# Designs tried in a protein design run: peptides against a protein of PDB entry 3C66. Part 130

Target 1, 189 residues: chain A of PDB entry 3C66
Amino acid sequence: KSWANLFEKNDFFFRYKFYLEITAYTRGSDEQHLKWSGLVESKVRLLVMKLEVLAGIKIAHPFTKPFESSYCCPTEDDYEMIQDKYGSHKTETALNALKLVTDENKEEESIKDAPKAYLSTMYIGLDFNIENKKEKVDIHIPCTEFVNLCRSFNEDYGDHKVFNLALRFVKGYDLPDEVFDENEKRPSK

## One batch from the design tools (peptide; made by RFdiffusion4, then SolubleMPNN)

Design b2_p24_6_s2 (from b2_p24_6 with E1K D2P N17T V22I)
Fold by OpenDDE base, seed 4:
Structure b2_p24_6_s2 (fold): chain B 189 residues (1-189), chain A 24 residues (1-24)
Amino acid sequence: as target 1 above (189 residues)
Amino acid sequence: KPPFLLADGNGNILKDTGFSFIPE
């Protein structure tokens, strides 16, 4: 397969056993989220570069397009739940307790002006240098450095009730449903 | 437990479960 094919959706989420998810969260306006998520997304390539140089990492390939979602988020506890449960198939069912904003419902009066949490998620496919040996890999430093790279001198971004960034390591079979089409079967364990 | 890191927009770490794991 050509390198180009690795960046196609249908190939990308089946190609790797492991993924790193980067999610920008905003509980506020869509405009606030666009600025925040744009900043985070602009730094993802730097994270990839840092991952690529690790001895335990064979390949780190970013999926070039973010996944966008938003939920009605009336309480801070709901926002905490989103940040805790999102990004894993095992836990994402908890989000069913919240109203997902869709093109079909976004104009409803109860949704249009409701407090919302916005999510933009980037994915990095990971291949490790594992040759019949279970070796421990540590990617904490690149992840922490990425968080630092996303730092803003705007104090507003320091409000954890509004703006947050998450990195999550996920196995392919535990990817969120959003990455698969209706006709695609989730990878098995 | 899957590795997870949560931080605010100023780089303050809110949650950190570590990112050391055996890929399997």
Scores: peptide ipSAE 0.755, ipTM 0.969, DockQ to the pose 0.813
Fold by OpenDDE base, seed 1:
Structure b2_p24_6_s2 (fold): chain B 189 residues (1-189), chain A 24 residues (1-24)
Amino acid sequence: as target 1 above (189 residues)
Amino acid sequence: KPPFLLADGNGNILKDTGFSFIPE
């Protein structure tokens, strides 16, 4: 199926058994995040291209819409927790300990001026040629190359306390809740 | 552990669990 058909049918997160998640993290201002996430998002197509040419990968399709979220993040430990727990249904419940920033609550006194962590996540659906053969696939090189492609000349982006980038390989049944509508049932194992 | 890579904005790897796996 064409990419256009995937977006129209809105079945992207049910189509593949496997996904690669790319998340840009920023603990700072929304302006800082906009610049950082924009840089990362602009490079995702290059990662797709590198994945598509691997012999073990049959299909690599990007979901073009980024998923945006932000949390009150008062401490560095909270920021580390977000980066560790986000991106998997199995672990994302730990984020309930943090205050999710919404349009409804963003003007509250306890939230408005609080330190925040911003997240932008892109998804790539993956099909493999060797799924039935139980052979190993290695996508480490494309992922590492992508990290290098996202490098900024600005040294401020090297501050791991502020800007980070994560790649996570996730099975369809373990996708975060954010990718599903309220009326959609999560894929089973 | 599931494949996971974390880096800063300058490409310094903070965490890398590898990305070799059997798709199942």
Scores: peptide ipSAE 0.753, ipTM 0.969, DockQ to the pose 0.799
Fold by OpenDDE base, seed 3:
Structure b2_p24_6_s2 (fold): chain B 189 residues (1-189), chain A 24 residues (1-24)
Amino acid sequence: as target 1 above (189 residues)
Amino acid sequence: KPPFLLADGNGNILKDTGFSFIPE
């Protein structure tokens, strides 16, 4: 495949002006999240295929590795906040109110046994067939179809308080900080 | 506000702001 060499981060997050973010959310155990996120991640290639055939889409290239994060999430309101604020540089600062779980702090008493929200995020770089013309593009159908593809008929995944999936369209300059290295400068407008 | 879709594990849509946009 044309994107087979994109296994490395390289310049992926500088290459496109637009990205589609797919995030699997789990407020529960790491084991629950592993299963849920694995299911979602396994379907991303199907979303790419659906995007590629749209007339307005020139390129849809997935970044092959998920970004993993977790937060202490003591309340349902916190979980809703995470799902609302995550995925945009403009809004991600709101997450600073929550404790990010890291390798350094995961064994602390206040964190180890705390309720957690787990996040796995996949990125698709997008290029559009718009030549110096402001034309509308609509990717609603493939996104909705993707949600349907990720459906689990297992009752265990039926609790929206535990398992959710989000798709977010983001401009390159508004990508979350997690995709950039410490020495990298985020793209400008 | 970026286009955003939130759904549960059963495919129920919890939030949908649409995905029609002008890429600029």
Scores: peptide ipSAE 0.730, ipTM 0.966, DockQ to the pose 0.794
Fold by OpenDDE base, seed 2:
Structure b2_p24_6_s2 (fold): chain B 189 residues (1-189), chain A 24 residues (1-24)
Amino acid sequence: as target 1 above (189 residues)
Amino acid sequence: KPPFLLADGNGNILKDTGFSFIPE
């Protein structure tokens, strides 16, 4: 499939064994999140470029659509829990303890005025270079550069109580449910 | 120390510090 086809959902989440999840977290206002997530999203292509040039990485393909969600997040512990549990199928059920903000409920007084954690998640499909299996890839390097790039853009983004950025390496079978349609079967191990 | 992942050319995890990268 062409590069362009990978920007649509299609079979993107079935195509790769490995994915890098990039999640921007904001415990604050929607405006704060819009700025933060927008910045992060705008830099994802730079991360892709850095990944692509690594000898051990054959393919790094971004999924262009961000996945957006928000939760009522009354406490810092809840915020930490979200960051710990989100992005993996095996752990995401813990998020059920939190109230998901939806278009249907966002105007409810209990939700409208509640502290919220906003999440924007980008995905990069990864294919490693099997012809260079002796190559050891430290993905920490480009990831660190990416995070530093995002965090350094504004001093406010250094406040981990509000703004967070996580990169999670996941296998296809452990992708969050959000990436699949109801009629799609999760990849097997 | 922030978590990191090392992988071989096949994508096998050589070292896993938490399956996530969350800079401190």
Scores: peptide ipSAE 0.022, ipTM 0.634, DockQ to the pose 0.062

Design b2_p24_6_s3 (from b2_p24_6 with D2E F4R L6V K15Y N17T V22I)
Fold by OpenDDE base, seed 1:
Structure b2_p24_6_s3 (fold): chain B 189 residues (1-189), chain A 24 residues (1-24)
Amino acid sequence: as target 1 above (189 residues)
Amino acid sequence: EEPRLVADGNGNILYDTGFSFIPE
């Protein structure tokens, strides 16, 4: 199916068995995050191109809309926890221990001036071209090149206390809840 | 076998599929 059809049918998160999740993290200002996440998002197409030419990958389709969230993040340990737990349905419930920033609460005194972690996540649906169980596809090289490309764009992005970038290979049934509408059921195993 | 988490030389987090089974 064409990319245009994917966007029209709104079944992107049911179409593939496997997804590559790309998350840009920022513990800092909204302005810092906008620049960092914008850069990462702008380079996703290059990663897609590199993935599609791999012999073991039949299709690599990006979901063009980023998923945005932000949490009150008072400590570095909280920031590490977010990066560890986010991106998987199995572990995302741990994020409930943190205060999610919303339009309704962002002006509260306890939230307005609090340190925050910002998250922007992009998804790539993957269809593999493997015929037997012994075949494996290694996407480490394209992914590493992508990370290096993003991190090297600006010297400031080398500061892991502020800026982070994670790539997660995730199965469809383990996608975060954020990708599904309220009336949708997550895929089964 | 599930994908494994690896840290690259820059401290970034990657989930590597190099040694992971990809089921049909």
Scores: peptide ipSAE 0.030, ipTM 0.640, DockQ to the pose 0.296
Fold by OpenDDE base, seed 2:
Structure b2_p24_6_s3 (fold): chain B 189 residues (1-189), chain A 24 residues (1-24)
Amino acid sequence: as target 1 above (189 residues)
Amino acid sequence: EEPRLVADGNGNILYDTGFSFIPE
């Protein structure tokens, strides 16, 4: 399939063994998150470019649609929990302890004015030039540069109580449920 | 310590909030 086809869901989340998740977190207002996530999302292509030039990276293809969710997040501990548990099928069930904000419930009095954590996640499918399973590719540099780029854009983004950015290297079989349709089966190990 | 993300076939998390490198 052409690279252009990866802008749609199609089989993107089945095509690669590995994915890089870029998640922008905001515990604050929707406006704050819009700005923060928008910035992060706008820089993802730069990260892709940096990944593509690494010798160990054969392919780095972004999925163009962000996955967005928000949770009632009454405490900082909850916010930390979200950051710890989100992005992996193994751990994402822990998020069920928090109330997911939906279009159906967002106007409820208990939710409307509640503190919220907003999440926007971008995905990059990765294929490696690794023949030996013992070989590893260090993607620290481009990832760090990306994080620094995003964080340095505005001084306010240095407030980790509000704004966070995480990158997760995940296997296809451990992708969050959000990336699959109800009728799709999770990739096997 | 700055978080480091290495692609070694395992799931790993890189945080910029001091969580560093978390292997999965």
Scores: peptide ipSAE 0.026, ipTM 0.655, DockQ to the pose 0.089
Fold by OpenDDE base, seed 3:
Structure b2_p24_6_s3 (fold): chain B 189 residues (1-189), chain A 24 residues (1-24)
Amino acid sequence: as target 1 above (189 residues)
Amino acid sequence: EEPRLVADGNGNILYDTGFSFIPE
């Protein structure tokens, strides 16, 4: 398969046992989120490069397109909840307590002017050179460097009330529903 | 403590947020 074909959604979320989710969060304006998420997305390739050189990493393959969503987020507690619950099928049902912003409802009076949390998520498929389930690969350093790189780009991104960044390591069967089409069955354990 | 992420087949999370820093 050509490199171009590898960036197609077709089988990406079925190809790997493990994924690294990179989510940029913004509680503010769409413009703020566009800048923040754009920056984070622009640095993902650097993270991939750093992961690939680790002896325990066989493959680090980024999915090209971000997944984007937004929620009505009236409180800081809601914003914390979103960050805690998003990114796992196991916990994402908690997000149903919040109003998802859609093209159909975005013009409703209760939604249009409401405070919002914006999410943009990039995925990296991972394969490891470890056969023993007890073996570990430390990815702390490249992940920390990535976070620091993004946060240090602009002083405004130091405001954690507005801008946040999370990296989540998940198994394929625990990927969020958003990565699958309606007709697709999620991977089994 | 600075968050640490170790890949071992489990779901590990590194948060850099104002709300929590989840270590290894």
Scores: peptide ipSAE 0.025, ipTM 0.637, DockQ to the pose 0.076
Fold by OpenDDE base, seed 5:
Structure b2_p24_6_s3 (fold): chain B 189 residues (1-189), chain A 24 residues (1-24)
Amino acid sequence: as target 1 above (189 residues)
Amino acid sequence: EEPRLVADGNGNILYDTGFSFIPE
């Protein structure tokens, strides 16, 4: 099977047991988010390279398309909640308390000028070379290096009130609903 | 113990944010 097929969404999110989610958060303007998320996305390949050389990782395959979402985010507490709950199927239902910005509603007066949190998420499919279930692969070092690289690129990105970055290790059956089409069945445990 | 992102299949999270902590 060609590696090219793994860049198709339908195959990619069913291919691996484990995924690394990289999410850039911005509570500010869409312009701010475009710059921040663009930077993060541009560095993902470097993270992949660092992951691939780890002995415990057999494959680290990036999905090239980012997933974009935005919410009305009137308070800092809401922004905290988004960062805490996003990226896992078991917790994402908490986001239903917030107003999702869509192409259909973005021009509404109550939404257009409201404070927003923007999210851009990149996915890396992971296959591990672990024979024993008790064995673990520490990916902290390359992930921390990646975060530091992104944060240090511009002094403005040090403002945690506006710009944030999270990496989440998730099982395939716990991927967010956004990665699946309506007609697709979520992977089982 | 310092929080670390370990690939153990438990859904570990690494945060660089002013709001959240890395779960152990």
Scores: peptide ipSAE 0.031, ipTM 0.657, DockQ to the pose 0.080

Design b2_p24_6_s4 (from b2_p24_6 with D2E L6V N17T V22I)
Fold by OpenDDE base, seed 5:
Structure b2_p24_6_s4 (fold): chain B 189 residues (1-189), chain A 24 residues (1-24)
Amino acid sequence: as target 1 above (189 residues)
Amino acid sequence: EEPFLVADGNGNILKDTGFSFIPE
């Protein structure tokens, strides 16, 4: 199948059993997030390259478009919760305690001027060379190298209260709800 | 818990659960 299929959603989130998620977080302005997420997103291709050469990985295919979301985030504890809970169907229900910003509500006075956490998430579909043999795979090195690649000379990005990134390994049936359309059924275990 | 890590813009790791696993 051609790489062209990866530019569209199509069956990307049904094609693989495993996914690596990369999320850029910003608790600040949309302008701050645009710059930060752009930096992180620009480095994802380098992570893919590192994953592709691992003996245990058969395929590493990025979904080329980020998923964007934002929450009203009044406290630092809320921001920590978002970073801890986001990215897995197992834990994302905890985010229901926060107000999701939508096109419909973003102009409401209580939301418009509220502190916000912005999220941009990239997905990499993974296939492993394990077949019928249970072999351990370790992708920690590529992940930590990616964190270092995202390191900026801009000292502003060093504020952990504002700018963070996360990597999460999830199974297809544990993908966040955001990746599925309303008419799509979540993959079964 | 899924394998995951959180880091800041300077590469400081805030949380890391490791990324060694058996894909199943």
Scores: peptide ipSAE 0.799, ipTM 0.976, DockQ to the pose 0.801
Fold by OpenDDE base, seed 4:
Structure b2_p24_6_s4 (fold): chain B 189 residues (1-189), chain A 24 residues (1-24)
Amino acid sequence: as target 1 above (189 residues)
Amino acid sequence: EEPFLVADGNGNILKDTGFSFIPE
């Protein structure tokens, strides 16, 4: 397929068997999240570069657009749950216990001024070398380096109750529902 | 089960399950 097709949504989330998800989390204002997520997103290309040079990785292709979502997040425990459960079809149903903020409900009085957790998620499609598919691959170093690249000396970003970043390795059939349209079928195992 | 890492904005690792796996 053409190179352009690799970055089309309908092709991207069906093209690879494996994905690395990078999610920026903010429990605060939308303005805070915009700054934090922007910083994280600006570094994703550097992670891709580090992944590309690993011997076991044949291809690392980023999806160019982030996925945005937000939840009413009344408690710190809720925020921890979001970070633990989000990003995998295996666990995302736990998020149904929280109120998803939508265009339809965002102006409701109970939602408008409620504490919120904001999420911006970037996806990297991964293809591994055939000869290495049955061997251990370790991408821990690039992931840790990415965390370091996202470091800010602004003390505000050090508040783990507000700003966090997560990396999750998922299989294509375990991608969260958000990446698929209503007319698309989830990849099978 | 999924390789998973959480960190704060200062690079402190809050959770790390490792990223060594067999891609199958």
Scores: peptide ipSAE 0.796, ipTM 0.976, DockQ to the pose 0.810
Fold by OpenDDE base, seed 3:
Structure b2_p24_6_s4 (fold): chain B 189 residues (1-189), chain A 24 residues (1-24)
Amino acid sequence: as target 1 above (189 residues)
Amino acid sequence: EEPFLVADGNGNILKDTGFSFIPE
């Protein structure tokens, strides 16, 4: 398959055994999130470059489109819960306790003016050189460097109650449901 | 638990479980 075909989703979420997820979080306005997520997303290519040069990594391929979602988020505890639970099939069911904002419900009175958490998630497919050897791989350095790259000198972005980002390493069979179409079966272990 | 970290917009790490793992 051509690289262009891969970017059309196609089999991207079935192609790799491992993925690195980058999520930008905003508990505020859509406008705030647009700016924050745009900043984070603009730096993902630099993370890919840092991953590619690691000896243990054979492939680091980004999925070009972000996944967007938002939840009614009335409390700070809810916001922390979202950040803790999102990004893994193992824990994402906890998000069912929150109201997902959809095109169908966004104009409802209880949702329209409610505090919201916005999420934008980028995915990087990973292939490792040492998968068959059961050797340790460490990608901590590029991940922390990415956090530093996303640093903003805008004082507003310094409020951890509003703006955060997360990186999560997941196995393909533990990817969130959002990456699969209704007719697609989740990869098995 | 998957390896993951959370940070704020100033680069302060709020949570970090580490990113050393055996890919299997």
Scores: peptide ipSAE 0.797, ipTM 0.976, DockQ to the pose 0.800
Fold by OpenDDE base, seed 1:
Structure b2_p24_6_s4 (fold): chain B 189 residues (1-189), chain A 24 residues (1-24)
Amino acid sequence: as target 1 above (189 residues)
Amino acid sequence: EEPFLVADGNGNILKDTGFSFIPE
């Protein structure tokens, strides 16, 4: 299907069996996150291009809209937990232990001045040529190359306590709840 | 475990479970 059709129909998260997630993390200010996530997002098209040319990959289609969220993140351990648990339906319930920042609660005294972790997530839908052959596929090289493309030698971005990125390969039925509307049911196994 | 990696802004890998799998 053409990319145009992907944006006209709100079925992107039902079209593919597999997805690659790219998440930019920032434990700091919203301004810091805007710059960092913008950098990461600007490189996603290059990852798509690298994936498309792999023999085992039939289709690699990006969802162009980033998913944004933020949590109160009082400790470094909380930040590590977010990075470990976010992006999969299997583990995202662990995030319920943290306070999600919303437009409704952001002005509360306990939230307004609290340390925050910001998340921006991009999704790539994947179809494989060899799904029926049960052959092994390896996308490690494109993923690590993407990490290298996102490198910034700005000292500010070098602090792993503040700026990180993650890539996660998930099955469609394990996509995070955020990608589905309230009236949509997640794909079944 | 899902194929998963985390890196810092300098490209240092903090976690990597690999990305070799059978799509099924």
Scores: peptide ipSAE 0.796, ipTM 0.976, DockQ to the pose 0.808

Design b2_p24_7_s1 (from b2_p24_7, 13 letters changed)
Fold by OpenDDE base, seed 3:
Structure b2_p24_7_s1 (fold): chain B 189 residues (1-189), chain A 24 residues (1-24)
Amino acid sequence: as target 1 above (189 residues)
Amino acid sequence: SQEERIKLEQERVKKELEENPIIV
């Protein structure tokens, strides 16, 4: 890893007070996830463009590197739990009840052939216009359009048992641990 | 203060957005 890339990452997750998290979920094969997450990632730029034109948004900057994780996901309830708990430091500890798939354990017999949920997460740093107190920043419109764009690309992506897409608005101090290095202190409240 | 106004507005925008996570 170049020294430059490390500093760019660190600065990004400390620079903004607010972040939009975009997570593509797949309960299925790695191939299915690669197609789904790749599609979602390819459309993030369009979402950024739609956010930037909102009068209440001063800056919308994407962090272009996805964060990847996968869990053993034997049941539909586990998949719902992942979607509910992921993306917030307050709730992510609930994911410890599931087996995280790692390079070290992926070949274990109990993990290799187990059903898996795959996660790819993109981040957008947000800065809001302070002076526009009266303008309701409705990010639901561009976010809904983004979801519809992703879901409508292929009929298979309408299957919520396999493919999901979540957009979560998060404070910098409540970002998942995955965005920080082990020696980094998360932003204060 | 200007800083307090900034903070309050950010908190308002935040509250509006956090109360409505889009899970689709």
Scores: peptide ipSAE 0.031, ipTM 0.591, DockQ to the pose 0.034; fails the geometry check
Fold by OpenDDE base, seed 5:
Structure b2_p24_7_s1 (fold): chain B 189 residues (1-189), chain A 24 residues (1-24)
Amino acid sequence: as target 1 above (189 residues)
Amino acid sequence: SQEERIKLEQERVKKELEENPIIV
């Protein structure tokens, strides 16, 4: 079955029990974020290829579109909080303490010139071959190689005050609310 | 059951990965 026919949003976030989230963070300009997130997104296919050849991974299926969000981020502590809390339904409620930037509010004086954190998140659905009891699936190696590949592309991406990259393993029932439409019920445990 | 063993192994892999989010 071609990957292309499976990219309808509605089935992707219900199809797998496990997901790998890849989030590019930028505390800086929109231009900086577009360059950073675009680089990360361009390398996701290489990560998928490395995951698919691991013993114990049956399927690694990328979702084709990033999820974009941005927050007013006045302090470094706020930026650390975003990175800690984002990407899990259990913890994402902490982000309600920050002002979400929207198309409706982006021109407000308090938001327009404020420091911002930008987020671009890619999702990979994972299915595991459980029959081989003996093979621990260690995804840390391909994930670390992926991060190193992204960070080494430009020396500017070594600045953790501006550019960050997180990979999070999440269960389908703990996916962020952003992946579901208002009328969709979250998967049960 | 075989399904229960599958679930437990998935939970172990899950737990190892959840306990070690790769924030880099």
Scores: peptide ipSAE 0.030, ipTM 0.581, DockQ to the pose 0.035; fails the geometry check
Fold by OpenDDE base, seed 4:
Structure b2_p24_7_s1 (fold): chain B 189 residues (1-189), chain A 24 residues (1-24)
Amino acid sequence: as target 1 above (189 residues)
Amino acid sequence: SQEERIKLEQERVKKELEENPIIV
């Protein structure tokens, strides 16, 4: 089965029951975010390799493209809220309290010079070995190693006021709306 | 059942990742 058929966007978010979301957050400049997200994205392949060798994981398949969004983020509390609420359909509606930056509104004076939080999210589809019921699949270890790898790359990335990295385990039915096309129905529970 | 097997696996993964995003 060619890897090529696995990369059709439409099937990826329906194919797995479980996803690992990796979100790089930046409250700062677009340039800062490009550097940070680019670093994180460059290391995702290493995380995949570490996940694939776990006995309880049958498949760890990265989606090839990041999902990008940005919000007006005037306060640190708003930035914490974004990090808490983003990445789950159940909670993402809370982000409606913030102004989403779009191509249509980015030149508005109230948005152009406003503090922003930038988000880049990578997805890994996970298939587990159900037969290995006796084995705990501790993905915490490879995830922690991944975060440490990203954070240790540059001292500037230690500033949690600017740079954050979240890993979220999400069920297919609770994926954010951004992963589905307008005509696609999210997976049922 | 196969469903029970999936549920047990989900519970193990859920317990390890915690229901919360690992914000690091």
Scores: peptide ipSAE 0.034, ipTM 0.586, DockQ to the pose 0.038; fails the geometry check
Fold by OpenDDE base, seed 1:
Structure b2_p24_7_s1 (fold): chain B 189 residues (1-189), chain A 24 residues (1-24)
Amino acid sequence: as target 1 above (189 residues)
Amino acid sequence: SQEERIKLEQERVKKELEENPIIV
């Protein structure tokens, strides 16, 4: 059974206490982002496999659909801010200082030709084995290997001014608003 | 509680990831 058939979107973001967010950032063209995000997305399965074999991880379940967003990003500082603030409900309100690109506004002259940061975010739901308290679940290793794998694929992806990749460990109650429907209540602490 | 244990494990993993944010 494909993982996609196991849970509706709504069940996925309520099912786990912990999520690993994988965000591909691109400050450049849509074409650059499609290539970069597509590469990152293609490697997520390898990360999942490496996470699943860790003794401290009971389940690593990827959500199959990426979340896409784009912001007007006129400066490098704005790009750094996006990378710092995105992926947590606590901090995502800072992104309101930037103009979100939407289907409704994308053709506006002020947006159409403006520098943009593109974001593609993949989510992995994590369940940990409670019994092996002694085993430090070092997810740093598989995560670092994943980043290195993505970055080393093409020399162009070594340009941090254009291409970035973040892995963020987030609690279910601190997931970004984008994962919930308008009528859904966030998980409580 | 089981919830506290999960929280502690999560805090360890979080701390590990926060101390070494794989922001690349």
Scores: peptide ipSAE 0.033, ipTM 0.608, DockQ to the pose 0.041; fails the geometry check

